Peptides against a protein of PDB entry 4HTP. Designs and how they scored, part 137

Target 1, 231 residues: chain A of PDB entry 4HTP
Amino acid sequence: SQTVASHVPFADLCSTLERIQKSKGRAEKIRHFREFLDSWRKFHDALHKNHKDVTDSFYPAMRLILPQLERERMAYGIKETMLAKLYIELLNLPRDGKDALKLLNYRTPTGTHGDAGDFAMIAYFVLKPRCLQKGSLTIQQVNDLLDSIASNNSAKRKDLIKKSLLQLITQSSALEQKWLIRMIIKDLKLGVSQQTIFSVFHNDAAELHNVTTDLEKVCRQLHDPSVGLSD

## One batch from the design tools (peptide; made by RFdiffusion4, then SolubleMPNN)

Design b2_p21_5_s3 (from b2_p21_5, 10 letters changed)
Fold by OpenDDE base, seed 4:
Structure b2_p21_5_s3 (fold): chain B 231 residues (1-231), chain A 21 residues (1-21)
Amino acid sequence: as target 1 above (231 residues)
Amino acid sequence: SAEEEALRRRWEELIAEEEAK
């Protein structure tokens, strides 16, 4: 069946996340998230105008925004070191070169950006001059690839993990990869709390999540902001 | 911003496309 996530570019989610991260005030951060969410809901209504019993929800986006709450997808088995090595290989970076060393030693950068310990930011600057300006993946496709990675990690199929990672990387801009890395590592650094995200999504979202620990259920049951848990 | 406007336009286009079906 059709889903909102199958139509929304991953780039648009990343752009929203970038705006949230760059915003200094809570109100501005909330505004960016709310605008994306409202647009999602409006499109959902249009897409499913003739189907009221769909299971489609904000879940595909929410699980990327709050990756630490992911319970459906198993562990990726991917760490910063693995990604560093992959990028060095893929980009054909000299192993003793500046960029390779930045990726490998991301915790102790000598640069002026203050990105110490943030692998995604280090990767971003390495990728920026080398990657596509615009990615081609939808949110659905990103989730499908991440599902593949998790599944293949469980199955110990390293070659297939690499294949899915390569697809993610080659079809993503540097900015999209920055956020993708943060999603995989499960640290978005948005500067807003989980509680804030839930509160903006739905007044009852935090409560339902506390009871169920099921992010999909939260997104599905509380899809309509005007319909509460007791309704 | 121009980027925000572009994002809004993309959403509007997606919605309009479905409403036209």
Scores: peptide ipSAE 0.463, ipTM 0.911, DockQ to the pose 0.955
Fold by OpenDDE base, seed 5:
Structure b2_p21_5_s3 (fold): chain B 231 residues (1-231), chain A 21 residues (1-21)
Amino acid sequence: as target 1 above (231 residues)
Amino acid sequence: SAEEEALRRRWEELIAEEEAK
């Protein structure tokens, strides 16, 4: 079945997240998220104009925006150290080189950007001169690969985890990888609360999530902002 | 910004493609 996520480039989500992060005010952060969401809903209506009973929703994007609320996908089993080692290998970075050391010692303040402890930002700067300018992945493809990682982690298939990670990395820009890392480690640092995200999505979203703890159900049942929980 | 405008255009293109079917 066709989904909105199968048509939306992951790069566009990442660009939106980047804008949200860079915005200082709550209102501006909300605006960027709202614009993306409204565009998504409009495209959904166009895509599914002849099919009223679809299960497609904002869930593929929402689960990446609020990865800490993920309940369908099991744990990735991926930490910053694993990613650091993977990048060193993939990029053929000298182990004693500056960039390799930055990735491995990401918690140590290097004094320049104040990014100590933010592995994703450190990775971004290492990747920026080395990666594709534009990625090729859709939101659906990203979720498929993340599903694969989680499944293989549960099955203790380390080699297959590496394979899926390599696919993500090789088909993503530095900016996309920055956000992928944050999604995997479940810390986006957007500067907006979960409640704010839910409030923008639907007035009843926070309530429904509090009761169900099911992000997919929230996205599906409250897909239409004009239809309330009591309706 | 130019990036925001580009993003808006991409959405408009996607929507237009589906509306034309």
Scores: peptide ipSAE 0.470, ipTM 0.912, DockQ to the pose 0.956
Fold by OpenDDE base, seed 1:
Structure b2_p21_5_s3 (fold): chain B 231 residues (1-231), chain A 21 residues (1-21)
Amino acid sequence: as target 1 above (231 residues)
Amino acid sequence: SAEEEALRRRWEELIAEEEAK
């Protein structure tokens, strides 16, 4: 069955996240998230207009927006140091060069951007002049690749983990990779709380999540903002 | 912004395509 996530470019989610991050104040951040969510729901209704019982929901996007709450997918086993080494190899960066050292020593305040400690931002600036301008992955494809990484991590297949990471990286813009890194590391730095995201999604979302700890159930059961838990 | 407008248009196109089926 078709899903909304199979149609939505990952780039569009990343663009939304970028706007949220850059926005000053809670209200503007909420606006950008709400607009994306509303569009998703409208498209869902159009896509599934002839199908009343579908399992499709906002879950594919929500699990990327709130990666700390991921419970279905196991740990990736990926840290900043691994990504740094991968990028150095992939981009053929000299190990003693400026860019390689920035990636490896991302915690050290080097440079003019003040991005010390934020590996994703360091990576972004290294990638920006070296990567394609527009990615080709959908949200579903990104989740499929992330599932592969998690599964292969569990199976201790490092070679296959690298393969899936390379597929993600080579099909993503620098901006998309910035956000992908943050999703993998599980720190989006949006400037809005988990509770705010839930409150915008549905009035009962925080409560249902507190009880079930199941993000997919939250997204599925509370897909309609007008239908509450007690209904 | 131009980027916001482009994103909006893409959503509108996706929705319109499904509504036309």
Scores: peptide ipSAE 0.456, ipTM 0.908, DockQ to the pose 0.942
Fold by OpenDDE base, seed 2:
Structure b2_p21_5_s3 (fold): chain B 231 residues (1-231), chain A 21 residues (1-21)
Amino acid sequence: as target 1 above (231 residues)
Amino acid sequence: SAEEEALRRRWEELIAEEEAK
């Protein structure tokens, strides 16, 4: 299907999120998000210039940026311990080795980075020397795989969950996996509030979400920043 | 940054490709 998400690399979203996280000031964080959003909207207009009444919107990205507001897909059933074990297996890490222990004991301060309690950051440093430098997944593909995971979790198909996770992992850089983990765990640690994200997206976004609790509806109805709820 | 510039370029390329159709 012709969607913006099918053309945008997941790496580009992750790069934007990384910039937001690293930025100390609220204004700078907002700038990075706004630039990504503006680019998305411009590309949307170009992609759909000859098509009316498209349902495509920022939703594929927004649901990854605000994963705690996800309502379309069910729970993944994935925790840090599961991911740790998966990485140990996949990377063939010695179980008594430094890296395996870091992943398993992610809540305990180990090493010099001070990332205790942040599994995604610990995973990042373990993965960085061991995975591809550039991922190949689009935002659409990531969402498809996440949908698969959620669906298979609901169906208690652990083998298929593992299959989709392996595809995500093997086709992603360490940085992309860092953010993917945070999306799955539903804690991005961006340092900006949900309200800020909505306010940048559209002036009426917070209000519409408060009423509907439907993130897709918010993204679709308020796709144009110049068109309000009352219009 | 170099990464920001690269990201901007990728967006510009995507947009340009669709505008050329």
Scores: peptide ipSAE 0.449, ipTM 0.908, DockQ to the pose 0.937

Design b2_p21_5_s4 (from b2_p21_5, 10 letters changed)
Fold by OpenDDE base, seed 2:
Structure b2_p21_5_s4 (fold): chain B 231 residues (1-231), chain A 21 residues (1-21)
Amino acid sequence: as target 1 above (231 residues)
Amino acid sequence: SAEEEALRKAWEEKIKEIEEK
């Protein structure tokens, strides 16, 4: 399908999120998000130049940035303990080894990084020396796999959930997996509020979301930052 | 940063490729 999300590497989103997280000031965090959004909008305009009435929008990215507002897909049914066990299996980590214990006991301070309680960060350091340096997934592919996970969770198909997770893991860098984990757990720890994200996206975004609670509708109706709700 | 510049260039190249089609 001709969507922006089908052309944008998931790595690009993850890099943006990493920059936002590392930035200390609100203004710098906003800048990184705005730059990604502006690039997305420019790409959209180029991609759909000769097409009218497209439904494509920033939604595929926005739903990953604000995963707590997800309403289209159901719950994943995935917790940190499940991911820990999966990684131990996939990476063939010794069960009594340092890295396996870090993943299983992620709430207990271990090592020098001070990342206790942040499973995604602990996973990152375990994965970094063991996975590909560059992922191959697009934002669309990530969303498709996440949709599959949610659907199979609803259907209680644990084997198919594992299959989709394995595809995500094997085709992602350590950094991408860090952010993917946070998206699944629905806690990105960006240090910016939902209100800030909406305000950068569109002046009317927060208001429209408060009324509709529909993130896709917000992204579609307010795709153009110059066109307001009253227009 | 170098990473920011690399990302910017990558987007510009992608846009250019689409515009040239």
Scores: peptide ipSAE 0.207, ipTM 0.794, DockQ to the pose 0.843
Fold by OpenDDE base, seed 4:
Structure b2_p21_5_s4 (fold): chain B 231 residues (1-231), chain A 21 residues (1-21)
Amino acid sequence: as target 1 above (231 residues)
Amino acid sequence: SAEEEALRKAWEEKIKEIEEK
């Protein structure tokens, strides 16, 4: 069956996340998230207008926005050092070059940007002058690739992990890769709490999540903001 | 549907606006 996630560009989610991160006030951060969510719900209603009993929900996006709450997908087995090495290889960076060293020594940057310890930001600046391509992935495709990575990690199939990572990287802009890295590392640095995200999504979302710890169930059962848990 | 297409176009336009900045 068709899902909203199969139609929403990953780039749009990343742009929303970028806007949230850049926003200083809580209200502005909430506005950006709400606008994305409202658009998603509208699209859902349009896509499923003739199908009332669908399992499709905001879950594909929510699990990327709150990756620390992921329970369905197993561990990726990917760390910053692995990504650094992959980028050095893929971009053919000189091993003793400035950019390679920045990626490898991301915790102690000598740069003026204050990106110390934020691998994703360091990667972004390395990628920005090199990634001229527009991203082409949907949210569904990103999740499929991440599922593949997790599955292959469990199966200890390193080559297939690399294949999926390369597909993610080669089909993503520098900005999209910044956010993808943060999703994989499970630290988005949005400056907004989990509680706020849940509260904007649905008034009962935090409570249901606290009881079930099931993000998909939260998204599915509370898809309609006007329908509560007791309804 | 026409509505689905309109929404899809809105997503695409939103992406373009971001890329132009």
Scores: peptide ipSAE 0.064, ipTM 0.656, DockQ to the pose 0.062
Fold by OpenDDE base, seed 5:
Structure b2_p21_5_s4 (fold): chain B 231 residues (1-231), chain A 21 residues (1-21)
Amino acid sequence: as target 1 above (231 residues)
Amino acid sequence: SAEEEALRKAWEEKIKEIEEK
């Protein structure tokens, strides 16, 4: 079945997240999220014009925006140290080189950019001059690869985890990888609360999530902003 | 559909404008 997520480039979500992060004011952050959401809903309506009973929703994007609320996927089993080692290997970085040491010692305040403790930002600057290719992944494809990682982690299949990570990395820009890392680590640092995200999505979203703790149900049941929980 | 493609293109253009600023 066709989904909105199968048509939306992962780059589009990452660009939106980057705008939200760079915005200083709450109102501007909300505006960027609202614009993305409105575009998604409009595209959904167009895509499903002749199909009223679809299960497609904003869930594929929402679970990447609020990764700490993920309950469907099992743990990835991926930490910053694993990613650092993977990047050193993949990029053929000298182990004693400046960039390798930055990735491994990401918590040490050695950088002028104040990025100490933010592995994703450190990785971004290492990747930026090396990853010139435009990303080709859709939101659906990113979610499929993340599902594979979680499943293989549960099955203790380390080689298959590495394979899926390599697919993500080789098909993503430096900016997309920055956000992908934050999604895996489950800390986007957007500067907006979960409550704000839910409030913008639907007036009843926070309440429904508090009761169900099911992000997919929230996205499906409250897909239409004009239809309330009591309707 | 033509409408879906038009919406996608409009969205892509909007995103591109954001990346260029």
Scores: peptide ipSAE 0.121, ipTM 0.709, DockQ to the pose 0.062; fails the geometry check
Fold by OpenDDE base, seed 3:
Structure b2_p21_5_s4 (fold): chain B 231 residues (1-231), chain A 21 residues (1-21)
Amino acid sequence: as target 1 above (231 residues)
Amino acid sequence: SAEEEALRKAWEEKIKEIEEK
């Protein structure tokens, strides 16, 4: 079935997240998230104008924005050290070179940017001058690849995990990869709380999530911001 | 539909804004 996520570029989500992160005030952060959400809902209404009973919802995006609440897919089994080694291999970085060492020693301050401990930011700066391809992935495609990674991790198929990671990397810009890394590691550093994200999505979202712990159910049942749990 | 295409273009425009920054 046709979904909103199959049409929304992953790059747009990443841009929104970047804007949220760069915004200093809570109000600005909320505004950027709300604008993305409103666009999504409008697209949903247009896409499903003749279909009232669809299961499509904001869930494909929400699970990437709140990756720590993911319950549908199993663990990726991916850590920063694995990603560092993968990038060194993929980019053919000299092992003793500055960039390889930055990735491997991401916890140690190596520069003036203060990015120590933030692997995604370090990766971004390494990727930025090297990643020239425009990102082409949709949110659906990103989720499909992440599902593949989780499934193959459970099956202990390391080769297939690497294959899916390479597909993500080779089809993503440096900025998209920065956010993808944060989604995989489950730390977006947006500077806005989970409760704030839920409150912007729907007034009853936090309550429903607290009871069900089911992010898809929250997104589906509370798709319409004007329809509450008691309705 | 025309509306779906318009919305799709809006997403594409947002992407372009990112690429130009």
Scores: peptide ipSAE 0.139, ipTM 0.702, DockQ to the pose 0.061

Design b2_p21_6_s1 (from b2_p21_6, 13 letters changed)
Fold by OpenDDE base, seed 5:
Structure b2_p21_6_s1 (fold): chain B 231 residues (1-231), chain A 21 residues (1-21)
Amino acid sequence: as target 1 above (231 residues)
Amino acid sequence: DFEKVLEEMRKRFEEVRESLL
Protein backbone atom coordinates (compact mmCIF):
# COMPACT_ATOMS: atom_id res chain seq x y z
CA SER B 1 0.00 0.00 0.00
CA GLN B 2 1.09 3.56 -0.72
CA THR B 3 2.28 5.51 2.33
CA VAL B 4 3.24 9.11 3.05
CA ALA B 5 6.65 7.88 4.22
CA SER B 6 7.35 6.44 0.75
CA HIS B 7 7.11 9.98 -0.69
CA VAL B 8 8.95 12.02 1.96
CA PRO B 9 12.73 12.25 1.56
CA PHE B 10 14.73 11.39 4.66
CA ALA B 11 16.63 14.62 3.99
CA ASP B 12 13.48 16.62 4.74
CA LEU B 13 13.10 15.07 8.18
CA CYS B 14 16.80 15.63 8.89
CA SER B 15 16.59 19.28 7.84
CA THR B 16 13.63 19.74 10.17
CA LEU B 17 15.50 18.11 13.05
CA GLU B 18 18.52 20.31 12.34
CA ARG B 19 16.36 23.45 12.52
CA ILE B 20 14.79 22.26 15.77
CA GLN B 21 18.21 21.62 17.31
CA LYS B 22 19.57 25.00 16.21
CA SER B 23 16.55 26.89 17.54
CA LYS B 24 17.09 28.38 20.98
CA GLY B 25 13.53 28.86 22.16
CA ARG B 26 10.89 26.24 22.88
CA ALA B 27 8.33 28.09 20.77
CA GLU B 28 10.58 28.08 17.71
CA LYS B 29 11.40 24.39 18.16
CA ILE B 30 7.69 23.62 18.37
CA ARG B 31 6.99 25.69 15.25
CA HIS B 32 9.44 23.71 13.13
CA PHE B 33 8.01 20.40 14.30
CA ARG B 34 4.44 21.59 13.77
CA GLU B 35 5.19 22.74 10.23
CA PHE B 36 6.60 19.34 9.32
CA LEU B 37 3.66 17.55 10.94
CA ASP B 38 1.09 19.78 9.23
CA SER B 39 2.71 19.14 5.87
CA TRP B 40 2.63 15.41 6.57
CA ARG B 41 -1.07 15.50 7.46
CA LYS B 42 -1.93 17.51 4.36
CA PHE B 43 -0.05 15.04 2.23
CA HIS B 44 -1.85 12.16 3.93
CA ASP B 45 -5.24 13.71 3.22
CA ALA B 46 -4.37 14.22 -0.43
CA LEU B 47 -2.83 10.76 -0.87
CA HIS B 48 -5.73 8.93 0.79
CA LYS B 49 -8.58 11.20 -0.34
CA ASN B 50 -10.61 8.33 -1.79
CA HIS B 51 -9.61 5.71 0.75
CA LYS B 52 -11.24 5.16 4.13
CA ASP B 53 -9.77 3.33 7.11
CA VAL B 54 -6.14 3.40 6.02
CA THR B 55 -3.47 2.22 8.45
CA ASP B 56 -1.00 4.84 7.24
CA SER B 57 0.01 7.36 9.93
CA PHE B 58 2.83 9.57 11.19
CA TYR B 59 4.40 6.51 12.86
CA PRO B 60 7.28 6.08 10.33
CA ALA B 61 8.50 9.59 11.20
CA MET B 62 7.58 9.54 14.90
CA ARG B 63 9.62 6.40 15.58
CA LEU B 64 12.68 8.17 14.17
CA ILE B 65 12.00 11.36 16.16
CA LEU B 66 11.46 9.41 19.40
CA PRO B 67 13.71 6.39 18.86
CA GLN B 68 14.01 5.70 22.59
CA LEU B 69 10.32 4.72 22.54
CA GLU B 70 10.81 2.08 19.84
CA ARG B 71 9.20 -1.22 20.87
CA GLU B 72 8.50 -2.89 17.51
CA ARG B 73 12.07 -2.99 16.23
CA MET B 74 14.58 -4.99 18.23
CA ALA B 75 18.05 -3.75 19.22
CA TYR B 76 20.45 -2.82 16.43
CA GLY B 77 23.52 -4.05 18.26
CA ILE B 78 25.39 -1.02 16.91
CA LYS B 79 27.64 1.18 19.03
CA GLU B 80 29.80 4.18 18.23
CA THR B 81 32.94 2.04 18.04
CA MET B 82 31.43 -0.16 15.35
CA LEU B 83 30.40 2.88 13.31
CA ALA B 84 33.84 4.42 13.73
CA LYS B 85 35.52 1.30 12.38
CA LEU B 86 33.05 1.09 9.51
CA TYR B 87 33.65 4.71 8.50
CA ILE B 88 37.42 4.29 8.67
CA GLU B 89 37.14 1.30 6.36
CA LEU B 90 34.59 2.79 3.96
CA LEU B 91 36.29 6.18 3.65
CA ASN B 92 39.74 4.56 3.52
CA LEU B 93 40.96 6.78 6.35
CA PRO B 94 44.51 6.22 7.57
CA ARG B 95 44.20 4.45 10.92
CA ASP B 96 46.77 6.72 12.50
CA GLY B 97 45.35 9.80 10.80
CA LYS B 98 43.59 12.71 12.43
CA ASP B 99 40.07 11.83 11.26
CA ALA B 100 40.30 8.15 12.19
CA LEU B 101 41.56 9.07 15.65
CA LYS B 102 38.73 11.59 16.07
CA LEU B 103 36.16 8.89 15.36
CA LEU B 104 37.79 6.29 17.60
CA ASN B 105 38.48 8.70 20.46
CA TYR B 106 35.23 10.65 20.18
CA ARG B 107 34.90 10.93 23.98
CA THR B 108 38.16 12.87 24.31
CA PRO B 109 38.13 16.58 23.45
CA THR B 110 40.44 16.84 20.44
CA GLY B 111 38.85 19.76 18.66
CA THR B 112 37.70 23.35 19.11
CA HIS B 113 34.04 22.58 18.43
CA GLY B 114 33.24 21.20 21.88
CA ASP B 115 31.81 18.04 20.34
CA ALA B 116 33.44 15.70 22.84
CA GLY B 117 31.20 12.72 23.53
CA ASP B 118 28.89 13.46 20.59
CA PHE B 119 29.91 10.88 18.01
CA ALA B 120 27.33 12.08 15.48
CA MET B 121 28.80 15.59 15.38
CA ILE B 122 32.33 14.28 15.06
CA ALA B 123 31.23 12.00 12.25
CA TYR B 124 29.46 14.90 10.54
CA PHE B 125 32.64 16.94 10.24
CA VAL B 126 34.58 13.96 8.94
CA LEU B 127 31.84 13.15 6.41
CA LYS B 128 31.03 16.68 5.23
CA PRO B 129 33.90 16.99 2.73
CA ARG B 130 33.54 13.35 1.58
CA CYS B 131 29.84 12.58 1.17
CA LEU B 132 27.03 13.34 -1.25
CA GLN B 133 25.43 16.77 -1.07
CA LYS B 134 21.96 15.25 -1.30
CA GLY B 135 20.74 11.85 -0.14
CA SER B 136 18.35 9.65 -2.10
CA LEU B 137 16.49 7.73 0.62
CA THR B 138 12.87 8.15 1.68
CA ILE B 139 11.71 7.79 5.27
CA GLN B 140 10.20 4.42 4.37
CA GLN B 141 13.46 3.18 2.88
CA VAL B 142 15.39 4.27 5.97
CA ASN B 143 12.95 2.39 8.20
CA ASP B 144 13.18 -0.69 5.97
CA LEU B 145 16.96 -0.67 6.27
CA LEU B 146 16.79 -0.17 10.04
CA ASP B 147 14.33 -3.08 10.26
CA SER B 148 16.80 -5.18 8.32
CA ILE B 149 19.61 -4.26 10.69
CA ALA B 150 17.58 -5.14 13.78
CA SER B 151 16.35 -8.42 12.29
CA ASN B 152 19.82 -9.46 11.18
CA ASN B 153 21.28 -8.50 14.55
CA SER B 154 18.82 -10.86 16.21
CA ALA B 155 19.78 -13.54 13.69
CA LYS B 156 23.52 -12.81 14.19
CA ARG B 157 24.02 -12.13 10.47
CA LYS B 158 26.86 -9.62 10.66
CA ASP B 159 27.46 -9.57 6.91
CA LEU B 160 23.87 -8.50 6.21
CA ILE B 161 24.04 -5.84 8.93
CA LYS B 162 27.10 -4.39 7.21
CA LYS B 163 25.34 -4.48 3.85
CA SER B 164 22.38 -2.46 5.15
CA LEU B 165 24.66 0.02 6.92
CA LEU B 166 26.65 0.54 3.73
CA GLN B 167 23.45 1.21 1.82
CA LEU B 168 22.40 3.81 4.40
CA ILE B 169 25.81 5.50 4.38
CA THR B 170 26.39 5.59 0.62
CA GLN B 171 22.94 7.05 -0.09
CA SER B 172 22.99 9.76 2.59
CA SER B 173 24.50 13.22 2.96
CA ALA B 174 26.70 14.11 5.91
CA LEU B 175 23.79 15.88 7.60
CA GLU B 176 21.49 12.90 7.07
CA GLN B 177 24.13 10.58 8.51
CA LYS B 178 24.52 12.81 11.57
CA TRP B 179 20.85 12.35 12.36
CA LEU B 180 20.80 8.69 11.34
CA ILE B 181 23.58 8.00 13.85
CA ARG B 182 21.61 9.78 16.57
CA MET B 183 18.53 7.70 15.68
CA ILE B 184 20.53 4.47 15.94
CA ILE B 185 22.16 5.52 19.22
CA LYS B 186 18.71 6.79 20.35
CA ASP B 187 19.76 10.28 21.44
CA LEU B 188 18.66 13.15 19.17
CA LYS B 189 19.59 16.04 21.49
CA LEU B 190 16.74 18.18 20.12
CA GLY B 191 16.35 20.26 23.27
CA VAL B 192 12.62 19.56 23.42
CA SER B 193 10.97 17.00 25.69
CA GLN B 194 9.06 13.90 24.67
CA GLN B 195 5.99 15.36 26.33
CA THR B 196 6.24 18.48 24.17
CA ILE B 197 6.47 16.39 20.99
CA PHE B 198 3.38 14.44 22.03
CA SER B 199 1.47 17.57 22.99
CA VAL B 200 2.09 19.11 19.57
CA PHE B 201 1.08 15.89 17.82
CA HIS B 202 -2.18 15.45 19.75
CA ASN B 203 -3.59 16.57 23.11
CA ASP B 204 -4.24 12.96 24.14
CA ALA B 205 -1.00 11.47 22.80
CA ALA B 206 0.94 11.44 26.08
CA GLU B 207 -1.95 9.78 27.91
CA LEU B 208 -2.45 7.09 25.28
CA HIS B 209 1.27 6.37 25.17
CA ASN B 210 1.44 6.10 28.96
CA VAL B 211 -1.28 3.45 28.88
CA THR B 212 -0.27 1.45 25.79
CA THR B 213 3.47 2.14 25.40
CA ASP B 214 2.72 1.63 21.69
CA LEU B 215 3.89 4.48 19.48
CA GLU B 216 2.16 3.09 16.39
CA LYS B 217 -1.20 2.94 18.17
CA VAL B 218 -0.70 6.51 19.34
CA CYS B 219 -0.01 7.72 15.81
CA ARG B 220 -2.83 5.72 14.22
CA GLN B 221 -5.61 6.34 16.76
CA LEU B 222 -4.76 10.01 17.15
CA HIS B 223 -3.99 10.76 13.51
CA ASP B 224 -6.70 13.43 13.41
CA PRO B 225 -5.89 16.22 15.88
CA SER B 226 -9.59 17.07 16.18
CA VAL B 227 -10.68 13.58 17.26
CA GLY B 228 -9.93 12.64 20.85
CA LEU B 229 -9.72 9.32 22.70
CA SER B 230 -13.21 9.76 24.13
CA ASP B 231 -14.69 10.45 20.74
CA ASP A 1 -4.68 18.07 -6.07
CA PHE A 2 -2.24 15.45 -4.82
CA GLU A 3 0.55 16.66 -7.08
CA LYS A 4 -0.02 20.21 -5.89
CA VAL A 5 0.26 19.22 -2.24
CA LEU A 6 3.39 17.23 -2.99
CA GLU A 7 4.96 20.16 -4.79
CA GLU A 8 4.12 22.55 -1.97
CA MET A 9 5.68 20.21 0.56
CA ARG A 10 8.80 19.76 -1.56
CA LYS A 11 9.12 23.50 -2.05
CA ARG A 12 8.89 24.16 1.67
CA PHE A 13 11.53 21.60 2.55
CA GLU A 14 13.78 22.84 -0.24
CA GLU A 15 13.62 26.31 1.27
CA VAL A 16 14.50 24.84 4.65
CA ARG A 17 17.51 23.01 3.22
CA GLU A 18 18.70 26.13 1.44
CA SER A 19 18.45 28.13 4.65
CA LEU A 20 20.81 25.68 6.35
CA LEU A 21 23.59 26.17 3.75
Scores: peptide ipSAE 0.053, ipTM 0.700, DockQ to the pose 0.847
Fold by OpenDDE base, seed 3:
Structure b2_p21_6_s1 (fold): chain B 231 residues (1-231), chain A 21 residues (1-21)
Amino acid sequence: as target 1 above (231 residues)
Amino acid sequence: DFEKVLEEMRKRFEEVRESLL
């Protein structure tokens, strides 16, 4: 069956996350997340208008927004150093050049941006002049590729991991890659807490997650914001 | 302009919803 995630561009999620990150106030951050969520729910209702009891939910997006709560897919086995080396290779960067050194030594401050220790931001500035302006991946496709990476990591198939990473990279803008990196490393730096994300999603979301530790179950069971756990 | 991108997203969602009627 069709899912909302198969229709939503990954770029739209990334743009929303960027807007949230750049917003200073908690209320503004919440507003941007709520607007995306509401659009998703409206799309869901339209897509599934004639189908009751579907398993489709906000889960495909939620697991990217709260990647530290991922329990379905296993570890990616990807570190910043691996990504740095991959980008150096893919972009044909001189290993002794400025951009390669920025990626490899991302913990050391370079320039005026103050991005020391944030590999995703360092990568963004290296990628910005070199990558596509717009990506072509949907949220579903991103999750499929991430599933492939995790599965192949468990199987110790490094070649297939690289293949999936290359698909992600070559079909993504610099901004999308910035957020993708943060999703893989599991640190989005949104400036809003997990509790806040759950609270915006559903009043009972935090409680249900505390009991089940199952993010998909939380998203499916509490898909309707007006229907609580006790109902 | 991220606000413009978000507006485009909303329009896309709307277009798809309309196509599903």
Scores: peptide ipSAE 0.065, ipTM 0.694, DockQ to the pose 0.062
Fold by OpenDDE base, seed 1:
Order: structure tokens, then C-alpha cells, then sequence
Structure b2_p21_6_s1 (fold): chain B 231 residues (1-231), chain A 21 residues (1-21)
């Protein structure tokens, strides 16, 4: 069945996240998230206008926005060092070169950018002159690939993990990869709390999540902001 | 209706992407 996530480019989510990150004020951050969410809900209503009992929800996006709350997908088994080595290989960077060393020593960068300790930002600057201007993946496709990575990690299939990672990388812009890395590492650095994200999504979202610890249930049961838990 | 909603969404996100370049 068709989902909203199958129609929304991953680039659109990443652009929204970038706007949130760049916004200094809480109100602006909330506004950008709300605008994305409202657009998603409107699209959902249009897509499913003639269909009842759909299971589609904001979950595909929410699990990328709050990756630390992921419970369905198992661990990726991916750390910054693995990604660094992969990028060095993929981009054919000299091992003793400036860019390779930046990736490997991301915690203590020598550069003027205040990006120390943020691997995703270091990677972004290395990738920017080398990657596609526009990615081709939808949110659903990204989640499918991440599912594959988690499954293959559990099965100890390192070659298949690499295959899925390469597919993600080769079909993504530098900006998209920045956010993808943060999703995999489970630290988006948005500057807004989990509670704030839930409160914007639905008034009862935090409560329902505290009880169920199931992000999909939260998104599905509370997909309508006007319908509460007691309704 | 669906196509209209899609187009509106695309326009909005295109503007956002352009603003970030």
C-alpha cells in the first residue's frame, strides 16, 4: 500500500532539520517542525481520502527525528570510525591526506570551524564538493535501507551492511548524508527536546509514549491532533 | 486534490532547499 513516506523525498526532511538546527529561537525551531508536520498530515488526508483503517502515520519520519527512541529496528552496529573508513575508501581519499585525517580525527579538528566532536559536520565539508547536489531517496527508501542494515548487523553480514550503506551514500547529497549520519549515530543536535517534539506532534504524545514506549503506536493513535487519548 | 496537495508540498520544500544553498 502507498504511504506518505513513499512520496516525501528524504531531502525535504533533511532541509527541515537543517532549518531547525540553524534557527536560534525555540519558537522558530517549533515553527519549522510544525510546518513539516502539518504538510505531512495534509498529504496523508489527501492520499488516504478514500481509504479507511490505514496504518500509515508520521512514524516513518518520527523515527528518524527521534532515532534514540527506535525500538522496532535493531542496532546498526555503526560508529563514526567505521563511517570514516568507508568514506575514505569510497571517495578514494589519500590515507595521509587532509580530508582523511579530518574524518579519522573528528574529535580534535585543526580547522577553524567549531565542529569539533561532530562527525556529521566534518563529513559534510568533505562530502560537499564530491557528492550529488540532489539526492533521489524517499523517506520510505531510507527506512528500508536502515532496516536492511540493522537486520544484516544482527546476522553478522558485514558485506551486506556495506552494500546498503553505499546505496544510501551514492544516492544522497552532502546535506542529506550529514543528517543521515546523525540519524545512524542517534544524535541530531536539533536544539529542541524530545518533550518539545512530542508536544508539537500531539498534546497526549509524551504521556502515551511514557506508557507504551512504542513510537509507532504514538504516531498511529495520535495522528489526528484534535483527537485525544480519552476520545 | 491529491496532485494539488503534492504540488503545494513540493513548492514549499523547494523554497526551503533553495534558501539553504
Amino acid sequence: as target 1 above (231 residues)
Amino acid sequence: DFEKVLEEMRKRFEEVRESLL
Scores: peptide ipSAE 0.042, ipTM 0.678, DockQ to the pose 0.851
Fold by OpenDDE base, seed 4:
Structure b2_p21_6_s1 (fold): chain B 231 residues (1-231), chain A 21 residues (1-21)
Amino acid sequence: as target 1 above (231 residues)
Amino acid sequence: DFEKVLEEMRKRFEEVRESLL
């Protein structure tokens, strides 16, 4: 069955997240998120115009925006060190070279960018001059690959984890990879709280999540901002 | 299969790097 997530480029989500991160004020951050959400809802209405009973919702995007609240997908088993080693291999970086050392020693001051401790930002600058400018993944494809990683981690199939990671990386721009890394590590650094994200999504979202701890249920039941929990 | 994909991507990234110089 068709989903909104199957039509929305991952690049669009990443661009939104980038705008949110770069915005200084809460109001601007909210605006960027709201614009993305409104576009999603409009697309949903168009896509499902003739289908009243659909399970499709904002959940595929929400679980990437609030990865700390992910409960359906189990642990990835991926750390910064693993990603560093993967990038060194993939990009054929000299292990004793400047860029390899930046990735491996991401917590130490290595440059003028002030990105110490933020692996995703360090990776971005290493990838930017080496990676394609345009990614090709949809939000659904990203989630499918992340599901595969989690499943294979549970099954201890390390080779298949690497395969899925490689698919993610090879089909993503440097910017998309920055955000993908943050999603995997579960720290987006948006500068906006979970409560704010929920409040923008729906007035009752925080309450429903507090009761159910089910992000998908929150997204499905509160898909329409005009329909409340008590309605 | 993994090694093949990795090699293809390494070549692609090299081409990108060269094109940007």
Scores: peptide ipSAE 0.010, ipTM 0.370, DockQ to the pose 0.029

